# Peptides against a protein of PDB entry 4LZF: the designs that were tried, part 111

Target 1, 155 residues: chain A of PDB entry 4LZF
Amino acid sequence: GGRLVVFPNGTRKELSADGQTVKVMFFNGDVKHTMPDQRVIYYYAEAQTTHITYPDGMEVLQFPNNQTEKHFPDGRKEITFPDQTVKTLHPDGREESVLTDGTIIQLNPDGSKVIQFNTGQREIHTADFKRREYPDGTVKTVYSDGRQETQYPTG

## One batch from the design tools (peptide; made by RFdiffusion4, then SolubleMPNN)

Design b2_p21_6_s3 (from b2_p21_6, 11 letters changed)
Fold by OpenDDE base, seed 1:
Parts: C-alpha cells; sequence; structure tokens
Structure b2_p21_6_s3 (fold): chain B 155 residues (1-155), chain A 21 residues (1-21)
C-alpha cells in the first residue's frame, strides 16, 4: 500500500506503493505530483492553473480559460488561445500566429509584418509600404508617402 | 507574464517551507 504523511501545518505527502509517484498537497490547496517519468505537475489551487515541467526542460501551462502555453527547451513558446489560435514565439524574435481559418500572421524582428490569407493573397507591412499580393500576380503597394502603385501580371 | 512570475514565486515559497519540514 501507499503511505500518507501528514505534517503539523496541514501539508500532506502521499507516496505510491512503489514509491514512484509522490503527491504533495499543500495547506493552501496546491498540489505537486512527481511522476515516474520525472515530470512534475504543479496545480495552483487559487489560480486553477496547471504547470507541468519535464526533465528535458519542456514546460506546459494550462490556464482555466482553456489557454495552453508550451515552453520549449530551445526558447520557443507556443500559445494556444481559447479560440484555438496558435501563436509561436521564436527565439530570434519572430512571432507567428495561425488562425483557425488558416490565415498566418508573421511578425518579424525588423518590425515587418506578413499576412498570408487563406485566399492565397498576401499582405506585407514595412516601414515604407503596405503591399497586397494577389494570386493572379497583381501587386498593389501603398507607400508611406501616399503614393500608390499597381503592378499587373505579365503574359 | 507577471501572473506566471507571481505563481512561481508563491510555489517557491511553499516548496521551500515544505523542504524545511
Amino acid sequence: as target 1 above (155 residues)
Amino acid sequence: SAEQAELERERAELEAKFASL
């Protein structure tokens, strides 16, 4: 059988029969599980948030609003929002959001922004212009000085 | 986030107290 230790402050420690699982129930309601695979599952009772840490350095946060955050060992973060949009933050400062409709929004470290629409259109934002590229090869550019240019496909 | 940092601080305090038992 397992073993239960009750501390004077109300914290409890439960050990599995094999000793491979440890559950600490803190007096405030927080719970820490150490699993056989060495992952640590911490539950914040007041915040209703779960934080899982893996031995490889991976971390997973689960919030009560259904948001999930993954922190990868390489420094990349992946956020799944309640609406199921997935945002990836790269170590180089690039951010990419994938919307449920397939639209991809990229924010680049240089401040430029690229939107790849599910229609095949692409919009590029820079300090100097906004540009819309169409599947037929038409390109419309609005420059910061107010000039507008349309390039038509050749052929 | 600021919220995450607060949670992690609280956890660290609880775990430190537990380690002293």
Scores: peptide ipSAE 0.184, ipTM 0.794, DockQ to the pose 0.095
Fold by OpenDDE base, seed 4:
Structure b2_p21_6_s3 (fold): chain B 155 residues (1-155), chain A 21 residues (1-21)
Amino acid sequence: as target 1 above (155 residues)
Amino acid sequence: SAEQAELERERAELEAKFASL
């Protein structure tokens, strides 16, 4: 059968009968589960936060405000905000946010920003200009010097 | 995040104490 070890400080350790699941209940209320798949689920009782670590190096944080963070082995981070916006932080410094309406906001390492609107419009921000691309092929550019240019669709 | 680092520190302390039992 399973085993329960109770330590003098109030920490408890539960072992499954097969020994593949270990649950440590710390005296402060924190809980650590070691699962058969070798993932470790740690619950911070006071912070009400769950931290899952996987043997491949994946980490998942679940916060009480409904924010979830995934830390991938490749160094990528994915944050799901309470509003369900998903932000991906890439190892190269690129950041991408996907809004619930399907709008994608990309921040590039060079400082440029691209907004792909759900309407099919695209806005590009660089050091030199802001550009709006329309589905009809119209492109409006506002340059840093204040010059404005409209490019009309071909055809 | 700073919060994560604090939590991980607390965990490390608890796990270290547990390992000593």
Scores: peptide ipSAE 0.167, ipTM 0.788, DockQ to the pose 0.096
Fold by OpenDDE base, seed 2:
Structure b2_p21_6_s3 (fold): chain B 155 residues (1-155), chain A 21 residues (1-21)
Amino acid sequence: as target 1 above (155 residues)
Amino acid sequence: SAEQAELERERAELEAKFASL
């Protein structure tokens, strides 16, 4: 059978009969599960937050507001917001957000921004200009000096 | 985040205390 150890401070340790699962219930209400696959699930009782660590170095945070964060071993982070927007933070400083409507927003390390709209339009923001590209091939550019340029599709 | 770092410190303290039992 399983084993239960109760410590004087109120912390409890439960061992499965096979010894493959360990549950520690700390006196403050926190809970640590060590699973057969070697993942560790830690629940912070006060913060109502779950932190899962995997043997490969992957980490998953689950917050009470339904936000989920994945921390990859390569330093990449993926945040799923409560509204189901997914934001990826790359180690090089690039950020990408995928909105629920399919719009993709990319922030580049050089400060440029690219928005791929669900309509097929694309907007590019740089230090020198804002550019809107349309599905028909029309391109409108507004430069930082106030100059405007429209390139029409050759058809 | 600062919150994550605080939680991880609290966990480390609890786990260290537990390991000493």
Scores: peptide ipSAE 0.160, ipTM 0.786, DockQ to the pose 0.096
Fold by OpenDDE base, seed 5:
Structure b2_p21_6_s3 (fold): chain B 155 residues (1-155), chain A 21 residues (1-21)
Amino acid sequence: as target 1 above (155 residues)
Amino acid sequence: SAEQAELERERAELEAKFASL
């Protein structure tokens, strides 16, 4: 069977019968679980925050406001906001946000911005132009000098 | 106990880790 150790300060340590699961319940309510897959689950009682660490270096943070953060070993960070917007921060400085309506916003390291609307339209912002691409293949470009061009779809 | 002291150190590490998040 498993075993329970109770310390004088109120901290408890539970060991599974197979020894593969360890649960430490600290006297303040914090909890540490070590799982058979070597995942470590930290629960901070006062902050109501869960922090999961994986052997490969993956980390998952769950905050009481329903925000979730994933920290990937490659340095990528994925944030799911309380409104369910998902933002990905790439190590190269690129940022991508997926809104709940399906709109995707990309911020590139060169300062350009791309918006993929849920309507199928796409807008590209650069230092030199704004471009709108339509589902029918029409492309409208407004250059920084005020020039406007329309590329019509091929028939 | 030695085991208790270890758990208290782990707790301190947890708290320090949390503060760094």
Scores: peptide ipSAE 0.098, ipTM 0.753, DockQ to the pose 0.816

Design b2_p21_6_s4 (from b2_p21_6, 13 letters changed)
Fold by OpenDDE base, seed 5:
Structure b2_p21_6_s4 (fold): chain B 155 residues (1-155), chain A 21 residues (1-21)
Amino acid sequence: as target 1 above (155 residues)
Amino acid sequence: MEEEEKLLKELEEERKRLASL
């Protein structure tokens, strides 16, 4: 035995029988669900976007192109792109992208870039050099001055 | 109606929130 209220402007409010779920269907097509766990699910009709807010301050956005964004209370953002790449933006400015093939690309606040390839190789870019690290322990460095250095694994 | 006005305000607030995301 829930309740349904229909307002003159066309907005509808539905209350569950237990009173723990509230559904508001706004006249513009937006929908707001307040759940028993205090999660709020808002659907923006025009943008076709779902916005979920959690009591702990977590927010989740689901866009019509299948992109998903998580906004953490600490300011961190995690974006899952339509291609399923996951990009994490940290409050300190660090960015990390995890590609579907397992490759990880890290952009550091100091401007350095690290690519961890799915092959186990790692490439490091700094202002002074590009370095390739191989699984066998070989390290090849190309310095900004053009010097090249190979460091072979020690037995 | 008072409740209708409150709901309208909620709608406006949510739209503002979306615009800020």
Scores: peptide ipSAE 0.311, ipTM 0.880, DockQ to the pose 0.905
Fold by OpenDDE base, seed 2:
Structure b2_p21_6_s4 (fold): chain B 155 residues (1-155), chain A 21 residues (1-21)
Amino acid sequence: as target 1 above (155 residues)
Amino acid sequence: MEEEEKLLKELEEERKRLASL
């Protein structure tokens, strides 16, 4: 059978019969699970937040508002917002958001922005211009100096 | 008491880790 230890301060420790699962229920309401796969699940009672740590260095945070964050060993972060938008923050400073409708918004380290619309249109924002690319091959550019250019499709 | 102290340390470390996130 398993084992239960109750400490004077009110903290409790439960061991599974096989010894592969350990559950600590701290006196403050926090809970720590050590699982057979060596992942550690920590629940912060006051914050109502779950923090999972994996042996490979992966970390997952689950917040009470249904936001989830994945922290990858390479420094990348992936945030799933309550509305199910997924935002990826890359170590190089690039940010990418995938909206629920399939639209992708990319923020580049140089300050440029690229929007890939679910319609197949793409919009590119730079310091020098704003450009719209259409599925038919038409490209419209508005430059920062006010000049406008339209490139018509070939074929 | 030794195990209890260890667990208290773990609690402190986890709280510290959360605060740093």
Scores: peptide ipSAE 0.304, ipTM 0.876, DockQ to the pose 0.887
Fold by OpenDDE base, seed 1:
Order: structure tokens, then sequence, then C-alpha cells
Structure b2_p21_6_s4 (fold): chain B 155 residues (1-155), chain A 21 residues (1-21)
């Protein structure tokens, strides 16, 4: 059988029979699970937040509003919002959001923005222009100086 | 108790970590 230790301050520690699983129930309501695979599951009682730490450095946060954040060892972060939108923040500053309808929004370190619509159209925003690309190859550009150009497909 | 103090320290460190996230 396992072992239960109760400390004077009310903190409890449960050990599995093999000692591979440890559960600490802190007096403040926080709970820490150390698993055989070396992942640590920490529950913050006041914040109602679960924090999972993996041995490879991966971290997962689960918030009470059902938002989930993954912190990758390479510095990348992936946020799944309650509406199931997924936003990825890359170490180079690039951000990508994938909406439930398939739309992809990319914010680039150079300040440009690209929207890939589920229709196959793409919209590009830069300091110099806003451009709409159509699946047939038509490209419409409105430049910051007011010029507008249409590039027609060939073939 | 040494283990109790250790666990208390771990609790404080975890709370600090959460605050930084």
Amino acid sequence: as target 1 above (155 residues)
Amino acid sequence: MEEEEKLLKELEEERKRLASL
C-alpha cells in the first residue's frame, strides 16, 4: 500500500506503494502531483489554474475560463482560446492565429499582416500597401499614396 | 520539520512562478 503523511500545518503527502507517484495537498488547497513519467501537475487553488511541467521543458497552463497555453522549450507559445481559436507566438515575434472557420491571420516581425481567408483569398497589409489576392490570380493593390493597381491573371 | 519547511518553500516558489506567468 501507499503512504500518507500529514504534517502539523495540515499539508498532506501521499506516496504510491512504488513511490513513483507523489501527491502533495498543501494546506492552502494547492495540489502537486509528481508522476512516474516525471511530469509535474500543479493545481493552484486560488487561481483555479493547472500547470503541467514536462521533463523536456514543455509547460501547459489550463485556466478556469478553459483557455490553454502551451509553452514550448524553444520559446514558442500556443494559446487555445475558449472559442477554439489557436494563436501561436513564435520566438522571432511572428504571430499566427487560426480561426475556427479556417482563416489564418499572420502578424510578421516586419509589421506586415497576412490574412489567408478560407475562400482562398489572401489579404496582405504592409506599410506601403494593402493587397488582395484572388484564387484566379487577380491581385488588387491599394498603395499608401492612393494609387490602386489591378494585376490580371494570364492563361 | 525539515520536510515540512521544504514543502512550504516549494509552495512559495510555485506561487512565485505562477505570478510570473
Scores: peptide ipSAE 0.312, ipTM 0.880, DockQ to the pose 0.925
Fold by OpenDDE base, seed 3:
Structure b2_p21_6_s4 (fold): chain B 155 residues (1-155), chain A 21 residues (1-21)
Amino acid sequence: as target 1 above (155 residues)
Amino acid sequence: MEEEEKLLKELEEERKRLASL
C-alpha cells in the first residue's frame, strides 16, 4: 500500500505503493511530483505555472496563457506562443521564428535578416542591401546607396 | 517565478528537517 505523511505545517507527502512516485503537496498549494522516469514536476499555485525538469537538464515551462518554453541542455530555448508561432533562440545569438503560415524569419548575430516566405520567395537584409530572390531564379537587389540591380536566371 | 521557486525550496528543506525527527 501507499504511504501518506502529514507534517505539522500542513504539508503532505504521498508515496506510491511501489515507491516510484512521490507527491508533495505544500501548505501553500504548490505541488511537487517526482516520477519514475526521474522527471520532477513543479506546480506553482500562485502563478498557475508548471515547471518540468528532466534528468538530462531539459526544462519545460507551461504558463496559464498557453505559452510553452523549452530550455535545452545546450542553451537553446524554444518558445511556443499562444498563437502557435515557434521562436528558437540559439546560444550563438541566432533567432528563428516559424509562423503558422510557414514563413520563417531568421535573425543572425551579424545583424542580417532572412525571410523565407511560404511562396518560395526569400528576402535577405544586410547593412548594405535588401535582396529578393524569386522561385524562377530572378534576384532583385536594392543597395543602401540607392542602386538597383536585377539578375535574370541563366537558361 | 524565482521567488516562488525559493519558497518551494524552503518548504522542501523544512519538510526534510521534519521528516528526520
Scores: peptide ipSAE 0.148, ipTM 0.759, DockQ to the pose 0.094

Design b2_p21_7_s1 (from b2_p21_7, 18 letters changed)
Fold by OpenDDE base, seed 4:
Structure b2_p21_7_s1 (fold): chain B 155 residues (1-155), chain A 21 residues (1-21)
Amino acid sequence: as target 1 above (155 residues)
Amino acid sequence: EEEKEEIEKLRKKLEEELKKK
């Protein structure tokens, strides 16, 4: 059978008969599950937060407000906000947000911003200009000095 | 991230207490 260890401080440790599952119930109400696949599920009772760690270094945080954070072994982070917007932070400093309407917002390390609208239009923001690209190939640029340029598609 | 750091400190403390027993 399994084993139950009760510590003087009230913490309890349950081991499955095969030893592949370990459940620790801490005196403060926190719970730690070590699973057969070696993932660890930690529940913070006071914060009502779940923290899952995987053997490959993947981590998943689930907050009580429905925010989820995934920390990938490659250093990438993925945040799913309560509104279901998904923000990806890349190790190179690039950030991408995917909105529920399909809009993609990209923040680049150089400070430029790219918005890919669900309409197929794209808007590029740099220190020098704001550029709108249209599905038909038209490109409109507004420069920081106020100049405007329109590039028409070739027909 | 701040919340993560705070809860992680608590976790480490609790796990250390577990190891001592």
Scores: peptide ipSAE 0.107, ipTM 0.739, DockQ to the pose 0.037
Fold by OpenDDE base, seed 3:
Structure b2_p21_7_s1 (fold): chain B 155 residues (1-155), chain A 21 residues (1-21)
Amino acid sequence: as target 1 above (155 residues)
Amino acid sequence: EEEKEEIEKLRKKLEEELKKK
């Protein structure tokens, strides 16, 4: 059968009969599960936060406010906010937010910004101009000096 | 972010105490 070890400080360690699962219940209320797939699930009792670590280096944090953070081995981070917006932070400094309405906002390391609207329109912001691209192929550009240009679709 | 580091220090301490027994 399984084994139970009780430590003098009140910490308890439970081992499954097959030895594949280990559950530690710390005296402070924290809980650590080591699973057969080698993932480790740690629950921080005071913070009410769950931290999962995977053998490949993936980490998942679940906060009591319903926010979830994924830390990928390649350095990428993915944050799901309580409102279900998903933000991805890339190692190169690029950030991408996907809103619930399907709008995608990209912030680039050079300071440029791209918005892909759910209507199919695209807006590009740089130091030199703001450009709006329309589904019909029309492109409107407003330059930093105030000049405006409209490019009509080819056809 | 800051809170994560503090709770992780506590985790490390608790796990070290477990290993000594």
Scores: peptide ipSAE 0.106, ipTM 0.738, DockQ to the pose 0.038
Fold by OpenDDE base, seed 1:
Structure b2_p21_7_s1 (fold): chain B 155 residues (1-155), chain A 21 residues (1-21)
Amino acid sequence: as target 1 above (155 residues)
Amino acid sequence: EEEKEEIEKLRKKLEEELKKK
């Protein structure tokens, strides 16, 4: 019940019987699938890259090196690197990297940096200080002028 | 991101050729 259209240049278009799926096989080896859910899956043969576009504006790129990029409609980007680090770029300029060991690194638009270690310690970097927060409530601050302060937990 | 733009240009060209036929 489907149909196949073969173009003079060698491109082929396959339509499902219900018309809900369309597969285009381009002469260069690229493949385009239009799915019933209206997502479009495009495979770039030379680059070996898959590009999925969704009706809501979401885009997913899958590269041959196993990097995956998700581009959200709100402008957020999520990159999964080959080493499985996940980096999120927010529209406000904030960046967050989640390492495989659970460490979270945040780069804030104001230039500050926050590292949440997998041990529960947190380190905050600002123009004025570096601060280490410990799970027991101890806080050690090294100020840019060289002054050091330790705040001890209560109890 | 630059790679995305180059790839997308090729796609656009191929899809335009498909529409004309």
Scores: peptide ipSAE 0.107, ipTM 0.737, DockQ to the pose 0.038
Fold by OpenDDE base, seed 2:
Structure b2_p21_7_s1 (fold): chain B 155 residues (1-155), chain A 21 residues (1-21)
Amino acid sequence: as target 1 above (155 residues)
Amino acid sequence: EEEKEEIEKLRKKLEEELKKK
């Protein structure tokens, strides 16, 4: 059968009969599960946060506000916010947010920003200008010096 | 992210205590 070890400080360790699952219940209320697939599920009682670590280096954090964070071995992070917005942070410093309405917001390492609206409009922000592109091909640019240009579609 | 670091530090302490027994 399984085995239960009770430590003097109140921590408890349960081993399954097959030895494939280990459950540690710490005296502070934290819980650690080591699973047959070698993933480790740790629950922080005070923070009410679940932290899953995988053998390949993948990590998943689940916060009490329903935010989920995935930390990939390559350094990429994916955050699902409570409102279901998904933000990806890339190792090169690029950030991409996908809103629930399909809008995509890209923050580039050079400080530029691109918004792809669900309407098909796109907005580009650089140090030199703010540009709005419309589905019909119209492009409106406001430059940092205050100049404004409109480029009309051909056809 | 700071919260992660703090709780992970606590986890390490608790796990080290477990290893000593």
Scores: peptide ipSAE 0.104, ipTM 0.737, DockQ to the pose 0.037

Design b2_p21_7_s2 (from b2_p21_7, 17 letters changed)
Fold by OpenDDE base, seed 2:
Structure b2_p21_7_s2 (fold): chain B 155 residues (1-155), chain A 21 residues (1-21)
Amino acid sequence: as target 1 above (155 residues)
Amino acid sequence: DEEEREIEELREELEKELAER
């Protein structure tokens, strides 16, 4: 059968009969589950946050506001916000946000920004200019010095 | 980020207390 250990501070440790599952209920209300697949599930009662750690180094955090964060072994982080926007932080410093409408926002390590709108328009922000590209091939550029240029599609 | 750090510190303290018994 299973085993229950009760510690003087009120912490409880439950062992399954097969020894493959361990549940620790800490005195403060926190809970730790060690599963047969070796993942560890932490629940922090005060923060109401769940933290899952995997043997390969993957980590998943679930916050009470419905935000979820995935920490990959390669250093990449993926954040799903409550509004279902997904933001990816890459090890090279690049950030990418995918909005629910399909819009993609990229922040590059050099400080430039690219927005790919769901309409097929694209906006590029650099230190020197902001540029809007339209589906018909029109390109409008506003330079940091105030100059504006418009390139019209051929034909 | 700060919240994650505080949670991790608390976890380590609680696990240490458990291991010492």
Scores: peptide ipSAE 0.034, ipTM 0.637, DockQ to the pose 0.037
Fold by OpenDDE base, seed 3:
Structure b2_p21_7_s2 (fold): chain B 155 residues (1-155), chain A 21 residues (1-21)
Amino acid sequence: as target 1 above (155 residues)
Amino acid sequence: DEEEREIEELREELEKELAER
């Protein structure tokens, strides 16, 4: 059968009969589960936060405000905000946000910004210009010096 | 960030106490 160990400080350790699951209930209310698949689940009682660590180095944080963070082994971080916006932070410094309406916002390490609207329009911001691309192939550019240019579709 | 660090420190202390028994 399983084993239960009760420590003098009130901490409890439960071991499954097969030894594959270990549950530690700390005196402060924190809980640690070691699972058969080698993932470790921490529950922090005061913060009401769940932290899962995987053997491949993946980590998942679940916060009481319904925010979820995934920390990938390659250094990428993915944040799902309470409003369901998903932000990805890449190791190269690039950031991408996907809004619930389908709009995608990309911030590049060079400071440029790209917005892909759900309408099919695309906007590109650089130090030198702001450019709007339309689904019909029209491109409008406003340069930093105030000059404007319109390129019409071919065909 | 800071909160995550504080949580980790607490966990390490609790695990250390458990291991010493």
Scores: peptide ipSAE 0.024, ipTM 0.605, DockQ to the pose 0.039
Fold by OpenDDE base, seed 1:
Structure b2_p21_7_s2 (fold): chain B 155 residues (1-155), chain A 21 residues (1-21)
Amino acid sequence: as target 1 above (155 residues)
Amino acid sequence: DEEEREIEELREELEKELAER
């Protein structure tokens, strides 16, 4: 049958009859569930945060403000903010944010930034210039030295 | 990152105490 162990400090450990599920209720209010599928679910009472670890190395954090973070085995992190913006942090240092309106923001390891607007316009930021590309093919560049160039579409 | 570290440290301490009993 199931087993319950009560420790002097108030921590409780419950084992299922088959031994496949373990629940630890710590004296501070934290809870740890070890599941048959080898997932470990931590609940941190003070932070009100849930932390799930998977046997493949994936981790999922759920915060009380409705933010969720996924830590992938390859080192990638994916953050879903309360407003449903999704930010991906890549192991090479690249960051990508997808806004709810469809705008995509990319930060590159070299410090450059690319914004793909939902209107079809694109903006590129480098150390040397800021460039705006329009759907009609017009390209406007403002260089760091103050020089400006406009390239018009060709027929 | 700091909050995550503090949470992990607390977890490790509690699990260690449990294992020692």
Scores: peptide ipSAE 0.022, ipTM 0.595, DockQ to the pose 0.037
Fold by OpenDDE base, seed 5:
Structure b2_p21_7_s2 (fold): chain B 155 residues (1-155), chain A 21 residues (1-21)
Amino acid sequence: as target 1 above (155 residues)
Amino acid sequence: DEEEREIEELREELEKELAER
């Protein structure tokens, strides 16, 4: 009980018997699937990219290089790179990268950078200084003017 | 992303063509 429509340009549209699934095969090789759950799956043949749109506004892009992007309705974007690094772009301009070794790199809207190492050390970069915080409470600061300070943990 | 924009433009064009037929 399905239906097939063939358009003059070569595009084909297939409708399931229940009408809940629609498959459009475009003349250029692209494919659009509309699913019963209202998810729409686009396949771009030339780019070899899959684009899934969800009814809540979520979008997922899968690129041929194994990169995946999630676009959230709130404007947040999450990129999983081929090396499995995950980068999150926040609407406020903050960026966070989580490396496979557990290191977290945060870029703040004010231009500061924070690196949380998997060793428990943290490094803070500002316009005025670079600061390294150690798990034992020691803090080393190198200021832009060349001064260096070490703050030892208070007993 | 430039690639994303190009893909979106192509999709819109193809869907428009389909709707006109």
Scores: peptide ipSAE 0.023, ipTM 0.607, DockQ to the pose 0.037

Design b2_p21_7_s3 (from b2_p21_7, 14 letters changed)
Fold by OpenDDE base, seed 3:
Structure b2_p21_7_s3 (fold): chain B 155 residues (1-155), chain A 21 residues (1-21)
Amino acid sequence: as target 1 above (155 residues)
Amino acid sequence: DAEKEAIERLREELKKELAAR
């Protein structure tokens, strides 16, 4: 059967009968689970935070405010905020936020910004211009020198 | 950042405790 070890300091260690699951309950309330799939689940009682580490290097953090962070082996980070906005941080410095209404905001390493609205409109911000693209094909550009240009769809 | 550091310190301490047993 399973095995229970109780240490003098109050820490408890439970081993499954097959030895594939190990649960350590520390005297301070922290818990460590080692699972058959080799993922390790840490619960930190004081912070009320769950930290899962996977064999491939992926890490998942779950915070008490309902924020979740995923750290991928390739260096990408994905943050799900309490409002369910999802922000992805790419290794190249690009950041993408997906709002609950479907709007996508992209911040590029060169400082440019792209907003894809849920209406189908797109707005591009660069050092040289601000451009609005409309679903009908109309494009309005305001250049840094104050010049404005409207490009109408060809028909 | 502060929370992350606290978690890392705690993990190290707990690891030492487990290794001693």
Scores: peptide ipSAE 0.044, ipTM 0.670, DockQ to the pose 0.038
Fold by OpenDDE base, seed 4:
Structure b2_p21_7_s3 (fold): chain B 155 residues (1-155), chain A 21 residues (1-21)
Amino acid sequence: as target 1 above (155 residues)
Amino acid sequence: DAEKEAIERLREELKKELAAR
């Protein structure tokens, strides 16, 4: 059968009969589950946060505000915000945010920004210009020196 | 990020407590 160990400080350790599942209930309300698949589930009572660690190095954080963070072994981080926006931080410094309406915002390591709107319009921000590309092929560029350029579609 | 750091510190403390037993 399973085993229950109760420590003097109030911490409890439960072992499954097969020994593959271990549950530690700390005196402060924190909980640690070690599962047969070697994932470890931490619950931090004060923060009301769940932290899952996987043997491959994957980590998942679940916050009380419904934010979820995935930390991949390659260093990539994916954040699902309460509004369901998904932000991906890449190891190279690139950031991508996908909004619920399908809009994609990219922040590049060079400081440039690209917004891909759900309408098919694209906006590009660089140190030198801000450019709006329209689905019909029209491109409007506002340069840092104040000049403006409009390129019209060739039909 | 501050919350994450606090969680990591707590995790390390709890791990040490378990190892001391």
Scores: peptide ipSAE 0.037, ipTM 0.656, DockQ to the pose 0.036
Fold by OpenDDE base, seed 1:
Structure b2_p21_7_s3 (fold): chain B 155 residues (1-155), chain A 21 residues (1-21)
Amino acid sequence: as target 1 above (155 residues)
Amino acid sequence: DAEKEAIERLREELKKELAAR
């Protein structure tokens, strides 16, 4: 059978009969649950946050506002916001946000920004210019010195 | 309890992350 240990401070430890599941309920309401698959589920009572750690180094944070953060072993982080926007932070400093409408926003390590609209238009922001690319091949560029250039598609 | 202390440290770090948002 399972085993229950009650500590003097009020912490409780429940062990399954096979010993593969361990649940520690701390006196402050925090919970640590070790699963047979070696996944560890932490619940922080004050923050109402769930933190899952996996044997491969993956971590998942679930916040009370329904935001979810995945921390990958390679250093990548993926944030799913309550509105279902997904933001990925890459180890090289690149950030990508995918909006629910399919728009993709990229922030590059060099400071440039690229927006890929769901319409097929693309906007590129650099230190030197802001450029809008249209599906028909038209490209409009506004340079940092105020010059504007329109490049028309080759027929 | 060493296990409790470790979790409390993680909890404090998490609070800092939440506050930074």
Scores: peptide ipSAE 0.029, ipTM 0.634, DockQ to the pose 0.051
Fold by OpenDDE base, seed 5:
Structure b2_p21_7_s3 (fold): chain B 155 residues (1-155), chain A 21 residues (1-21)
Amino acid sequence: as target 1 above (155 residues)
Amino acid sequence: DAEKEAIERLREELKKELAAR
C-alpha cells in the first residue's frame, strides 16, 4: 500500500503504492505534489499561488487574482491577465499584447511600437515618425521634425 | 517579481528541510 511519513515539525509526506505520486504537506500549509508525469505542483498557502514545473522546463504560475504566467523553456513568457489580455515577452526583448477586442500591441527591442487595431488600422511608432495606416490604403505619417505626409491609395 | 522570488526562496528552504530528514 501507500506510505505516510509524519515529520516532527508537522510536515506530512504521502506516497502512493506505486511510488509515482508524492504529496508533501508542509507545516506552513504549502503543498507539493509530484505527479506520475513528473510535473511538480507547488501550492503556496500564504500567497495562494500555484506553481507547476514540468520536466521540460516549462513553468506555470497561477495567482489568486486570476493571473496566469507561463514560462517557456526557450525563455518566452506568456502572461494572461485577469482581464484576459495576453502578453508575450520574447527572449529578444520583444513584447506583444493581445487585447480581448483583438487589438495587438507590439513593442520592439529598438523601441518601436506597432498597434494593430481591431478596426484594421495600424499605427507604427518609431524614433523618426508616427504612422497611421488605414484599411483603404491611406497612410498618414507625422515625422519627428513636424513634417506631415499623406499617401493616398492607388487603385 | 518580488513575490515570485519569495515563493522560490521558501520552496528551496522547505525542500532542504525535507531532504535533511
Scores: peptide ipSAE 0.058, ipTM 0.679, DockQ to the pose 0.037; fails the geometry check

